# Designs tried in a protein design run: peptides against a protein of PDB entry 3V4O. Part 33

Target 1, 234 residues: chain A of PDB entry 3V4O
Amino acid sequence: DQPLAKDKVALLIGNMNYREHPKLKAPLVDVYELTNLLRQLDFKVVSLLDLTEYEMRNAVDEFLLLLDKGVYGLLYYAGHGYENFGNSFMVPVDAPNPYRSENCLCVQNILKLMQEKETGLNVFLLDMCRKRNDYDDTIPILDALKVTANIVFGYATCQGAEAFEIQHSGLANGIFMKFLKDRLLEDKKITVLLDEVAEDMGKCHLTKGKQALEIRSSLSEKRALTDPIQGTEY

## One batch from the design tools (peptide; made by RFdiffusion4, then SolubleMPNN)

Design b1_p11_5_s2 (from b1_p11_5, 6 letters changed)
Fold by OpenDDE base, seed 2:
Structure b1_p11_5_s2 (fold): chain B 234 residues (1-234), chain A 11 residues (1-11)
Amino acid sequence: as target 1 above (234 residues)
Amino acid sequence: MELQSYSPELS
């Protein structure tokens, strides 16, 4: 049987114009292109750029309000980030230098809250670095996650590694989005889709040995971004 | 072309 979504909601955040850190360029293009693609997939998409900590937290709160039982939730982030002790931290544009976990948003905390909504699918696409932040010595104490078997992480890079964008005279995608956008509309299980993206990205000579896609999933059903919404005809 | 890292130098 064809899996169905109660609804499909996405929050896309692209941070570029950091106050205390190097500015980025690709998130602008990446968020724009991903927005258009997800809308073609009938996602309700909220796309935001250059969010402060306060604005990011509010955006996540509003996003969570749109989630409910059976809803597909997708969170995309492009910007500076780091990973400490297996926890991913998205860096707001007003983060200090150096930043700590208290200045950032923890993705795993968001996942916990999404699980409480009994969503049908939780997808995280994190286009950020995963290097250790030595200036943050906080050891997170997180509650155990539920066993929902509906979680997919698409990390733009491997644990402890960096994610990159291509800088040239014009606009260009980040490395992750460069390959993701070519396959996103395919009617395939999301983990299969990402696996193909990983193979495509692996052929990129620019980032060989520097950046590789990591897929982390607990997905027991054949869920796809193309899955129709209940009560609709496609 | 150059690559820009999403990991800034911290101080």
Scores: peptide ipSAE 0.411, ipTM 0.897, DockQ to the pose 0.834
Fold by OpenDDE base, seed 3:
Structure b1_p11_5_s2 (fold): chain B 234 residues (1-234), chain A 11 residues (1-11)
Amino acid sequence: as target 1 above (234 residues)
Amino acid sequence: MELQSYSPELS
């Protein structure tokens, strides 16, 4: 009755030192703290910082190689980003100014590839902005997704909105991670967990009216990050 | 405290 994961694999990417865009700070701390938490949850975690387009694509490819039937896959990204026509784009540190879709990694394309692996759970935690990039007029035609009912998106902000970090206060978490880290270890369905994070984040006066967590999911099973790995005993 | 957006100004 208890849902089981064949394995649990996470790829965490934090981009900060952009060549042609403002530098960030929080991704360093956020990736570090999330790494520690996910390892406590028995995830195999690959954490990378400041990836070029080439390096990001390679990291995603390697991540996909670790996925298989029943495996829980989690992708976390913190950095610059944008959303055009419902497609989320992660911006590599060597992206030009302005950047276009061909310079970036499309999350929905990654999801499509994860579905082909017949994963048990696909979780995307995207700590990036979702504003329209007017310099990219490309209308991507993505392959249709399968109906797998095992997808969870945790957007750090709402559609068309921005995500923030706090500057001039030393090394601090981004707003999303600040609240996520307090609940991540809870033994709850991942959508329920994120909903509670959303409520906590909604009480933050710093970003009220500016940033709010959005959960988009198609999850028909009670899957949690705490689910045990098949073949293991605790 | 200053908020830094994860959406840069593009040109």
Scores: peptide ipSAE 0.421, ipTM 0.898, DockQ to the pose 0.850
Fold by OpenDDE base, seed 5:
Structure b1_p11_5_s2 (fold): chain B 234 residues (1-234), chain A 11 residues (1-11)
Amino acid sequence: as target 1 above (234 residues)
Amino acid sequence: MELQSYSPELS
């Protein structure tokens, strides 16, 4: 019994040219390559670079409008970020130094909104650091999530740890995307796919002991990015 | 080859 998606929609955000923080390079290439891969998987992909807080919030709102019952939603983010009290915060390019939660977008809030859409699958691929921001003392009060059993988080790094990009003269991927791109098209349950990516990434000598993929999931069905869209030939 | 962290120094 092959699971079906009503539709497949992805929002990809790569932030590089920060105004008050160190600039990055890999998100440009990472977003581009991921876009091409997801389109091969018949995702409707919106790819955006260097978004301000206002633009990021608008992009998320528009993304949510494309979600509905049974739709597969995928959010990819590459850029600066942090994690406080289990909440992941994506940092817009116009964020101040230091930034706080009110300057950033909380991923868990987005998940809550996706659950309200009764999506078939919610995938978050977060290529950002997960270190605590000591300059942010805000304790978010979040409503309890619904038990939808359709959630997958692919964190580029472990809790409290850093994520990296390879910096050299040529174009290069972030560490996470370097390994993700080689397996993304495989017809496997998304958690199994990410587990294999984790093993591949674990062999990287550059980030051994520094960065490791974390998979956090509640997925009770065999859902894959390769799942066909309802009403289409496959 | 060098690594660039996605965690900036804040001040």
Scores: peptide ipSAE 0.433, ipTM 0.903, DockQ to the pose 0.833
Fold by OpenDDE base, seed 1:
Formats: structure tokens, C-alpha cells, sequence
Structure b1_p11_5_s2 (fold): chain B 234 residues (1-234), chain A 11 residues (1-11)
């Protein structure tokens, strides 16, 4: 039986113009293109660029308000980031140098809150680095996650590694989005879709040995981004 | 062509 979404909501954040860190370019294009693709999939999409800590937290709060039982929630982030003790931290544009967890948004905390909404699917697409931040020695104490079996992480890179964009004349996609955008509209289980993206990315000579997509999921149902919304036909 | 890391050098 075809899984149905009560609704489909996405929050896309691209941070580029950092105040105390190197500026990025690709998030602009990546957010734009992903927005268009997700809208074709009937997602309600909120796309934001260059958010301060305060703005990011507010955006997440507003995003969570749109989630409810059976709703598909997708969070995309492109920007600076790090991972400490398995926790992913998105870095706002006004983060200090060095930044710590208190300056950043923890993705796993967002996931916890999404679980409380009893969402039908939780997808995180994180185009950020996953290297440890040695300047942050805080061991986060996170609430235990529920066993919802509806979680999918698409990491642009593997644990302890870096994610990159290509710097050249003009603007181009980040490496992750370069391959993701070509498959995102496919009617496939999201983990299968991402696996194919991983294979495509693996063929990129530029990042071989430097960046590889990692999929982390507990998804017990064949849910796809193309799943119809209840009351609609495709 | 150069790669830009999404992990800045911190100090």
C-alpha cells in the first residue's frame, strides 16, 4: 500500500556570509535549486539564507509548528558545521571564532522535537563538515530518542570528514547538491534514492578520498519524497 | 579550481 503524507514541510537554510569565518558560495544556488525541486514534490518550503543564531532558532521553531502527526519534515542545511560526539551542529553566520555548541544549533535536538510531533518522516540533508570542533569540549546531554523508525540522515560527508564546495568563476552547486538534484524527483524510497546519489558522488574525481556521502537511517516503511499527500492524487 | 571546506580554521 502506498504510504501517504498528511503534509510535507521543508526548511532549507543556507549560510554563506559568515562574519567571523570564511565565506561560502554554493549554499545560495543549492538552496534555490532544492527549493524548486521540493516544491515540485508538493512540499511547503521555507528557504532562508544567512541566518543569525537567533534567526535560525526562530526558523526551526516555526518549522516545528508546521509539523504534526503524519507530516513529512525535511531539514536541509548548507554551511559551516561540525560534529562532536555524534551530534551535528549547524553554525549561524554570526557565530564567534571559535564557536561552541551554545552558539550553534544541534540537529539531534531538532530531531527530538520532530519526534514529539509524531511526524511520518524525518529527513535531514546536511551539507556541512563533520569534523570535531576541538574548541568545544562540551559533552552534550541529549534526551533519548524515541523509536520511530522514520529517520533518514543524508550527510554530505562521512564521520570526521569535511564537505566542500568548488570555488571557481561564477556560482555552482556544492558537491552534495550537484548529485542530489539529479535524483531528488525519483519515485523511490528515500534511502534508496540517497544510496544512488552516494554512488554518483563516489564517481567524482575531485573529491575522491576527501568527501563521501553517508546515509544513516532507521526507516521501516517505503517512504519517498514523492509520496502523495492525503486527499490528493498523483 | 579549488575546494573550499565547510569547516573553517578556528583560533
Amino acid sequence: as target 1 above (234 residues)
Amino acid sequence: MELQSYSPELS
Scores: peptide ipSAE 0.443, ipTM 0.906, DockQ to the pose 0.836

Design b1_p11_5_s3 (from b1_p11_5, 7 letters changed)
Fold by OpenDDE base, seed 1:
Structure b1_p11_5_s3 (fold): chain B 234 residues (1-234), chain A 11 residues (1-11)
Amino acid sequence: as target 1 above (234 residues)
Amino acid sequence: MKLQSYSPELS
């Protein structure tokens, strides 16, 4: 039986113009293109660029308000980031140098809150680095996650590694989005879709040995981004 | 062609 979404909501954040860190370019293009693709999939999309800590937290709060039982929630982030003790931290543009967890948004905390909404699907697409931040020695105490079996992480890179964009004349996609965008509209289970993206990315000679997509999921149903919304026909 | 890391050098 075809899974149905009560609704489909996405929050896309691209941070580029950091105040105390190197500026990026690709998030602009990546957010734009992903927005268009997700809208074709009937997602309600909120796309934001260059958010301060305060703005990011507010955006997440507003995003969570749109989630409810059976709703598909997708969070995309492109920008600076790090991972400490398995926790992913998105870095706002006004983060200090060095930054700590208190300056950043923890993705796993967002996931916890999404679970409380009893969402039908939780997808995180994190186009950020996953290297440890040695300047942050805080061991986060996170609430235990529920067993919802509806979680999918698409990491642009593997544990302890870096994600990249290509610097050249003009604007281009980051490495992750370069391959993701070509498959995102496919009617496939999201983990299968991402697996194909991983294979495509693996063929990129530029990032071979430097960046590889990692999929982390507990998804017990064949849910796809193309799943119809209840009350609609496709 | 240069790669730009999404992990800045911190100090």
Scores: peptide ipSAE 0.410, ipTM 0.895, DockQ to the pose 0.838
Fold by OpenDDE base, seed 3:
Structure b1_p11_5_s3 (fold): chain B 234 residues (1-234), chain A 11 residues (1-11)
Amino acid sequence: as target 1 above (234 residues)
Amino acid sequence: MKLQSYSPELS
């Protein structure tokens, strides 16, 4: 009755030192802390920082190779990003100014490839902005997704809105990770967990009216990040 | 405290 994962694999990407765009700080801390938490959950975690387009594409390819039937796949991204026509684009550090879709990685394309692996769970945690990029007028035609009912998107912000980090003399979490990290280890269905994070984040006066967590899911089973790996005993 | 957006100004 307890849902089981064949394996649990996570790819964490934090982009900060952009060549043609403002540099960020929080992704460093956020990736580090999330890595530690996911490892406590027995995820196999690959954490990478400041990836070029080439490196990001390679990282995603390697990540996909680790996925298989029943495997839990989690992709976390922190950095610059945008959303055009419902498609989320992660921006590599060597992206030009302005960047276009061909310079970036489309999350929905990654999801399509994950579905082909027949994963047990697909979780995307996207700590990036979702504003329209007016310099990219490309209307992507993506392949239709399968009906797998195992997809969870945790957007750090709402459609058309921005995600933020707090800039001060030291390092601090982004707003999303600040609240996510407090609940990530809870043994709850991932959508329930994120809903609680959303409520916690909603109480943050710094980003009220500016940033709010959006959960988009099609998850028909009670899947949690705490689900045990098949063949293991605790 | 200043908030830094993850959406850069494009030109």
Scores: peptide ipSAE 0.400, ipTM 0.889, DockQ to the pose 0.850
Fold by OpenDDE base, seed 5:
Structure b1_p11_5_s3 (fold): chain B 234 residues (1-234), chain A 11 residues (1-11)
Amino acid sequence: as target 1 above (234 residues)
Amino acid sequence: MKLQSYSPELS
């Protein structure tokens, strides 16, 4: 019994040219390559670079409008970020130094809104650091999530740890995307796919002991990014 | 090769 998606929609955000923080390089290439891969998987992909807080919030709002019952939603983010009290925060390019939660977008809030859409699958691929921001003492009060059993988080790094990109004279991927791109098209349950990526990434001598993929999931069905869209030939 | 952290120094 093959699971079906009503539709498949992805929002990809890569932030590099920060105004008050160190600039990055890999998100440009990572977003581009991921876009091409997801389109091969018949995702409707919106790819955006260097978004301000206002633009990021608008992009998320528009993304949510494309979600509905049974739709597969995928959010990819590459850029600066932090994690406080289990909440992941994506940092816009115009964020101040230091930034606080009110300057950033909380991923868990986005998940809550996706659950309200009764999506078929919610995938978050977060290529950002997960270190605590000591300059932000805000304790978010979040409503309890629904039990939808359709959630997958692919964190580029472990709790409290850093994520990295490789900088050299040429174009290079971030560590996470370097390994993700080689397996993304495989017809496997998304958690199984990410587990294999984790093993591949674990063999990287550059980030051994520094960065490791974390998979956090509640997925009770065999859902894959390769799942066909309802009403289409496959 | 150089690693660049996605965690900026804040001040």
Scores: peptide ipSAE 0.407, ipTM 0.895, DockQ to the pose 0.835
Fold by OpenDDE base, seed 2:
Structure b1_p11_5_s3 (fold): chain B 234 residues (1-234), chain A 11 residues (1-11)
Amino acid sequence: as target 1 above (234 residues)
Amino acid sequence: MKLQSYSPELS
């Protein structure tokens, strides 16, 4: 049987114009292109750029309010980030230098809150670095996650590694989005789709040995971004 | 072309 979504909601955040850190360029293009693609997939998409900590937290709160039982939730982030002790931290544009976990948003905390909504699918696409932040010595104490078997992480890079964008005179995608956008509309299980993206990205000579896609999933059903919404005809 | 890391230098 075809899996169905109660609804499909996405929050896309692209941070570029950092106050105390190097500015980025690709998130602008990446968020724009991903927005158009997800809308073609009938996602309700909220796309935001250059969010402060306060604005990011508010955006996540509003996003969570749109989630409910059976809803597909997708969070995309492009910007500076880091990973400490297996926890991913998205860096707001007003983060200090150096930043700590208290200045950032923890993705795993968001996942916990999404689980409480009994969502049908939780997808995280994190286009950020995963290097250790030595200036943050906080050891997070997180509650155990539920066993929901509906979680997919698409990390733009491997644990402890960096994610990149290509900068030139014009606009260009980040490395992750460069390959993701070509396959996103395919009617395939999301983990299969990402696996193909990983192979495509692996052929990129520019980032060989520097950046590779990591897929982390606990997905027991054949869920796809193309899954129809309940009560609708496609 | 130049690669820009999403990991800034911290101080």
Scores: peptide ipSAE 0.394, ipTM 0.892, DockQ to the pose 0.841

Design b1_p11_5_s4 (from b1_p11_5, 5 letters changed)
Fold by OpenDDE base, seed 5:
Formats: C-alpha cells, structure tokens, sequence
Structure b1_p11_5_s4 (fold): chain B 234 residues (1-234), chain A 11 residues (1-11)
C-alpha cells in the first residue's frame, strides 16, 4: 500500500552572515544542493538565506499557509542554534550576543503549528549545534503535542554536541549534508533513509567522537520523501 | 581537511 501526499512543501533556511556571531560558509551550498534534490522529489521548495528574526518568522508563517491535511512538510535549517530543555532554537542573523530564546525561533513551536494543519508528514532537518545556551535560563512553556505519529527529526549532531562544516579549498558541505545528499533520493521510509545516513556519517574519521546524527521519530506509517502526490502520475 | 564548529563561542 503506497502512501500518498496531498502535496509536498519544503522551507529551507541557511544563515551564514551573522551580525554578532561567527560567520559560516557551508549553508549556502547546502541549501542550494538540497533545493535541487527536493525539487527532483516534486517538493515545492522555498529557499532563503541570511534571515533576520522578522524574516524568519514571516517565512515560517508563509510556509504554514501552504500546509494542509495530508501535506508533507519539511523544514531544513543550517546555521547557529542551541538546545535548552529539549527545545531546539534557530538563531537569526540579527540575533544579539548573547542571544536568548526570545530572539530565536523554537522548532517545537513550529511543530505544534504544523500539527494543527493535520499534515501527513512533518520532517525537521536541523544542521546546527545542540549545546546548552548558558546565557538563557528561560524555561519555555510549550503546549502539549498531539499524538500524530508522523514526526521525524534529523539532528545533524547528538544532544549537547556541536555540528561542523568542512573547511578546504573549493566548495564544501556541512558534515550532515555531505552524507544526506547521497541518499536523499532513495525510495525508502524516511527514518530508514536517515539511519543509513547516520551510519555513513559514523564511518567518517573526521567526525568520529565529535558529531553523530540523531534520529528522533514517531512515524507509524511507511512515509517516504519519494511518495507520490495524490492525483499525479509517478 | 579541517572542521569548523557551528558553535558561536568557538572560532
């Protein structure tokens, strides 16, 4: 039984040119390559770079407007970030130093809003650090999530750890995208696909003991990024 | 090849 998507929509954000924090390089190439791959999978893709807090919030709002019952939603983020009390925060380019949760976008809040849209699949690919932000002691109060069994988190690194980009001559990817791009087009359940990516990443001597992919999911159906859109040929 | 951390506290 082949699962069907009502539609497939992706928002890709790459933040590099931070005003008050170290600049990054890989998000530019990573967003570009991921855009091309997702379009081959018939995703409607919005790709944005170097967003302020205001722009990021607007982008998320517009993304949510494209979501509806049965729609596959994918959010990719590459940039600075942190994790406090199990909540992931994406850092806009205009965030102050130090930044706090009020300056950032909480991924779990976005998930809550996606659940309200009754999406068919919610995928988060977060290429950012997951270290505790010691400058922010705020404990966010989040609404309880629904039991939708359609959620997949692909964290570029494990809890409390850092994410890295490769520095060498020419174009380079972040470590996560380096391995993700090789398997993204495979017709496999998304959690299985990410598991294979994690295994590939684990073989890299550069990141051994430094960065490991974490998959967090509640996915009760065999949903894949290759799933056809309802009413279309495949 | 070298790695650059995304940690804003590191350079």
Amino acid sequence: as target 1 above (234 residues)
Amino acid sequence: MELQSYDPELS
Scores: peptide ipSAE 0.318, ipTM 0.825, DockQ to the pose 0.599
Fold by OpenDDE base, seed 3:
Structure b1_p11_5_s4 (fold): chain B 234 residues (1-234), chain A 11 residues (1-11)
Amino acid sequence: as target 1 above (234 residues)
Amino acid sequence: MELQSYDPELS
């Protein structure tokens, strides 16, 4: 009855110190806070900051090696990004100006590879802008996805919109993480949890009309981040 | 308190 994970693995990437683009601040704090929360949920967490293209690709490869049948995989990214033709691109710190798709990591390609691992749950939390990159007119041909019904996307912002961070007294926190962290430990279906986060964000005077969470999912089972790991004691 | 966009063009 209770859904179980074979294992729970998360890769958290926060890019801030870009070489050819404006620097960010919030990813540092956001990755740190999310790391602590996910570890409380018994995730095996790899947290990395300021990754080059080469390092990001390697990190994703290593992450994929930890995935297997029934494993919960979570990818969190905070940094610069863009969305072209429904595809999300994470921008490495050494990306040129302007950057193009060949300089970035496509999230949908990662999803494809995760599906090949027959994971139990695929969660993507993308704290980045989703605006069109006008300098990249390439139409990517992506491999077809399988019908796995275990996919959840949490976009920090709406399609074509921007994501923001709050800076106060020298500290910065992403808008998305500000609300996510308050609910992440709740024992709820992940889509329900994110929906509540979306409502919190919408009710806040600071973010209302400024930034809204988008949830895109195909999740046929009541999977939660709190789900126990197979073989562990309750 | 200040809001900053992640958009490179607006930073």
Scores: peptide ipSAE 0.330, ipTM 0.830, DockQ to the pose 0.565
Fold by OpenDDE base, seed 1:
Structure b1_p11_5_s4 (fold): chain B 234 residues (1-234), chain A 11 residues (1-11)
Amino acid sequence: as target 1 above (234 residues)
Amino acid sequence: MELQSYDPELS
């Protein structure tokens, strides 16, 4: 039987106008496009741009308040970021140069909090670099995650690699979103959908050898973003 | 067509 979502909630963050770091362009359009797509999928979407650390933390807190048992939660981030010791850090626009983990939001910490909500699905779409931050030697000590088997990570790039944006038709899009948007509405298990996106991205001559999608999942059920909300017919 | 890295220039 087709799984049902108690509700579907998404938080989309696009950081581009950094104070102490290079500015980006794609997050604006990417957040907008993803917002429209997720709304077509009946997600309750909160989309925010250029958040300070304080604002990002507040946004995440508010997002978590909307999560509950059986709810599908999706977090999308586009902006600067880094990955140290397998932990992903989203960089606020007011982060210092250089920044450390204390200035950033750890995605894995958010995941833990989402698990505590007993969500039906946890999807992270991280459109950021995954290079190590040499200025942050802190080894995060994270609490052990629960075995919920409902987690999907879509990394725009490989571990230790960079993510890119392109100028196309007068607009700037992240490479990840360029391909994701073409398939996001498909009624497929989310991991299958992302795998197809990865293949599409792999065919792009611009990013060959430069950027590749990585999917990390622990998803035991055939859950899709198109799954109907409990009590709703499509 | 040009690519722009999201690299925060950490080092």
Scores: peptide ipSAE 0.337, ipTM 0.826, DockQ to the pose 0.711
Fold by OpenDDE base, seed 2:
Structure b1_p11_5_s4 (fold): chain B 234 residues (1-234), chain A 11 residues (1-11)
Amino acid sequence: as target 1 above (234 residues)
Amino acid sequence: MELQSYDPELS
């Protein structure tokens, strides 16, 4: 049986022009390319660049309002970030230096809220560093997640490692997006698709030993980004 | 081609 989505909604955030941290380049192109691809997959896509903490929180709130039972939700983030005790934090452009968890958005908290919406699929694509932030000594105490078996994390890099962008002729692409975009339209289970992306990335000599894709999933159904929306004929 | 890290330079 072909899995169906009630709807498909994506929030894409690319942060580049940080006030107190090094500026990035790739998120601009990466968000643009991913937007076009997801729209071809009939996602309702909201793409935003250079968000403050306030704007990011509002964007996430609005994104959550679009989620409901059976809806596919995809969150993509490209920018600065860190990981403490298994929790991923997205850094707004107005974050102080140094930043702490209170200045950032916790991805796992967003996941919890998505689960409450009884979504059909939750996909997180995180194109950021995963290094420990030594300036943040907060130990997150999160409530246990529900057993929904519909969660997929695509980390651009390994735990404790960095993510990179490649600049060529004035244009920059993140390593993750460079390979993801070539396979994103394939009609395959999302975890299988990401596994192929991981293999492609592994063949890149530029990032060998520096960056590798990590897939973390609890997905009990053959869900794909290409899955049709209920009521829509393809 | 040039490789640039997303490292926020926390320290």
Scores: peptide ipSAE 0.344, ipTM 0.828, DockQ to the pose 0.739

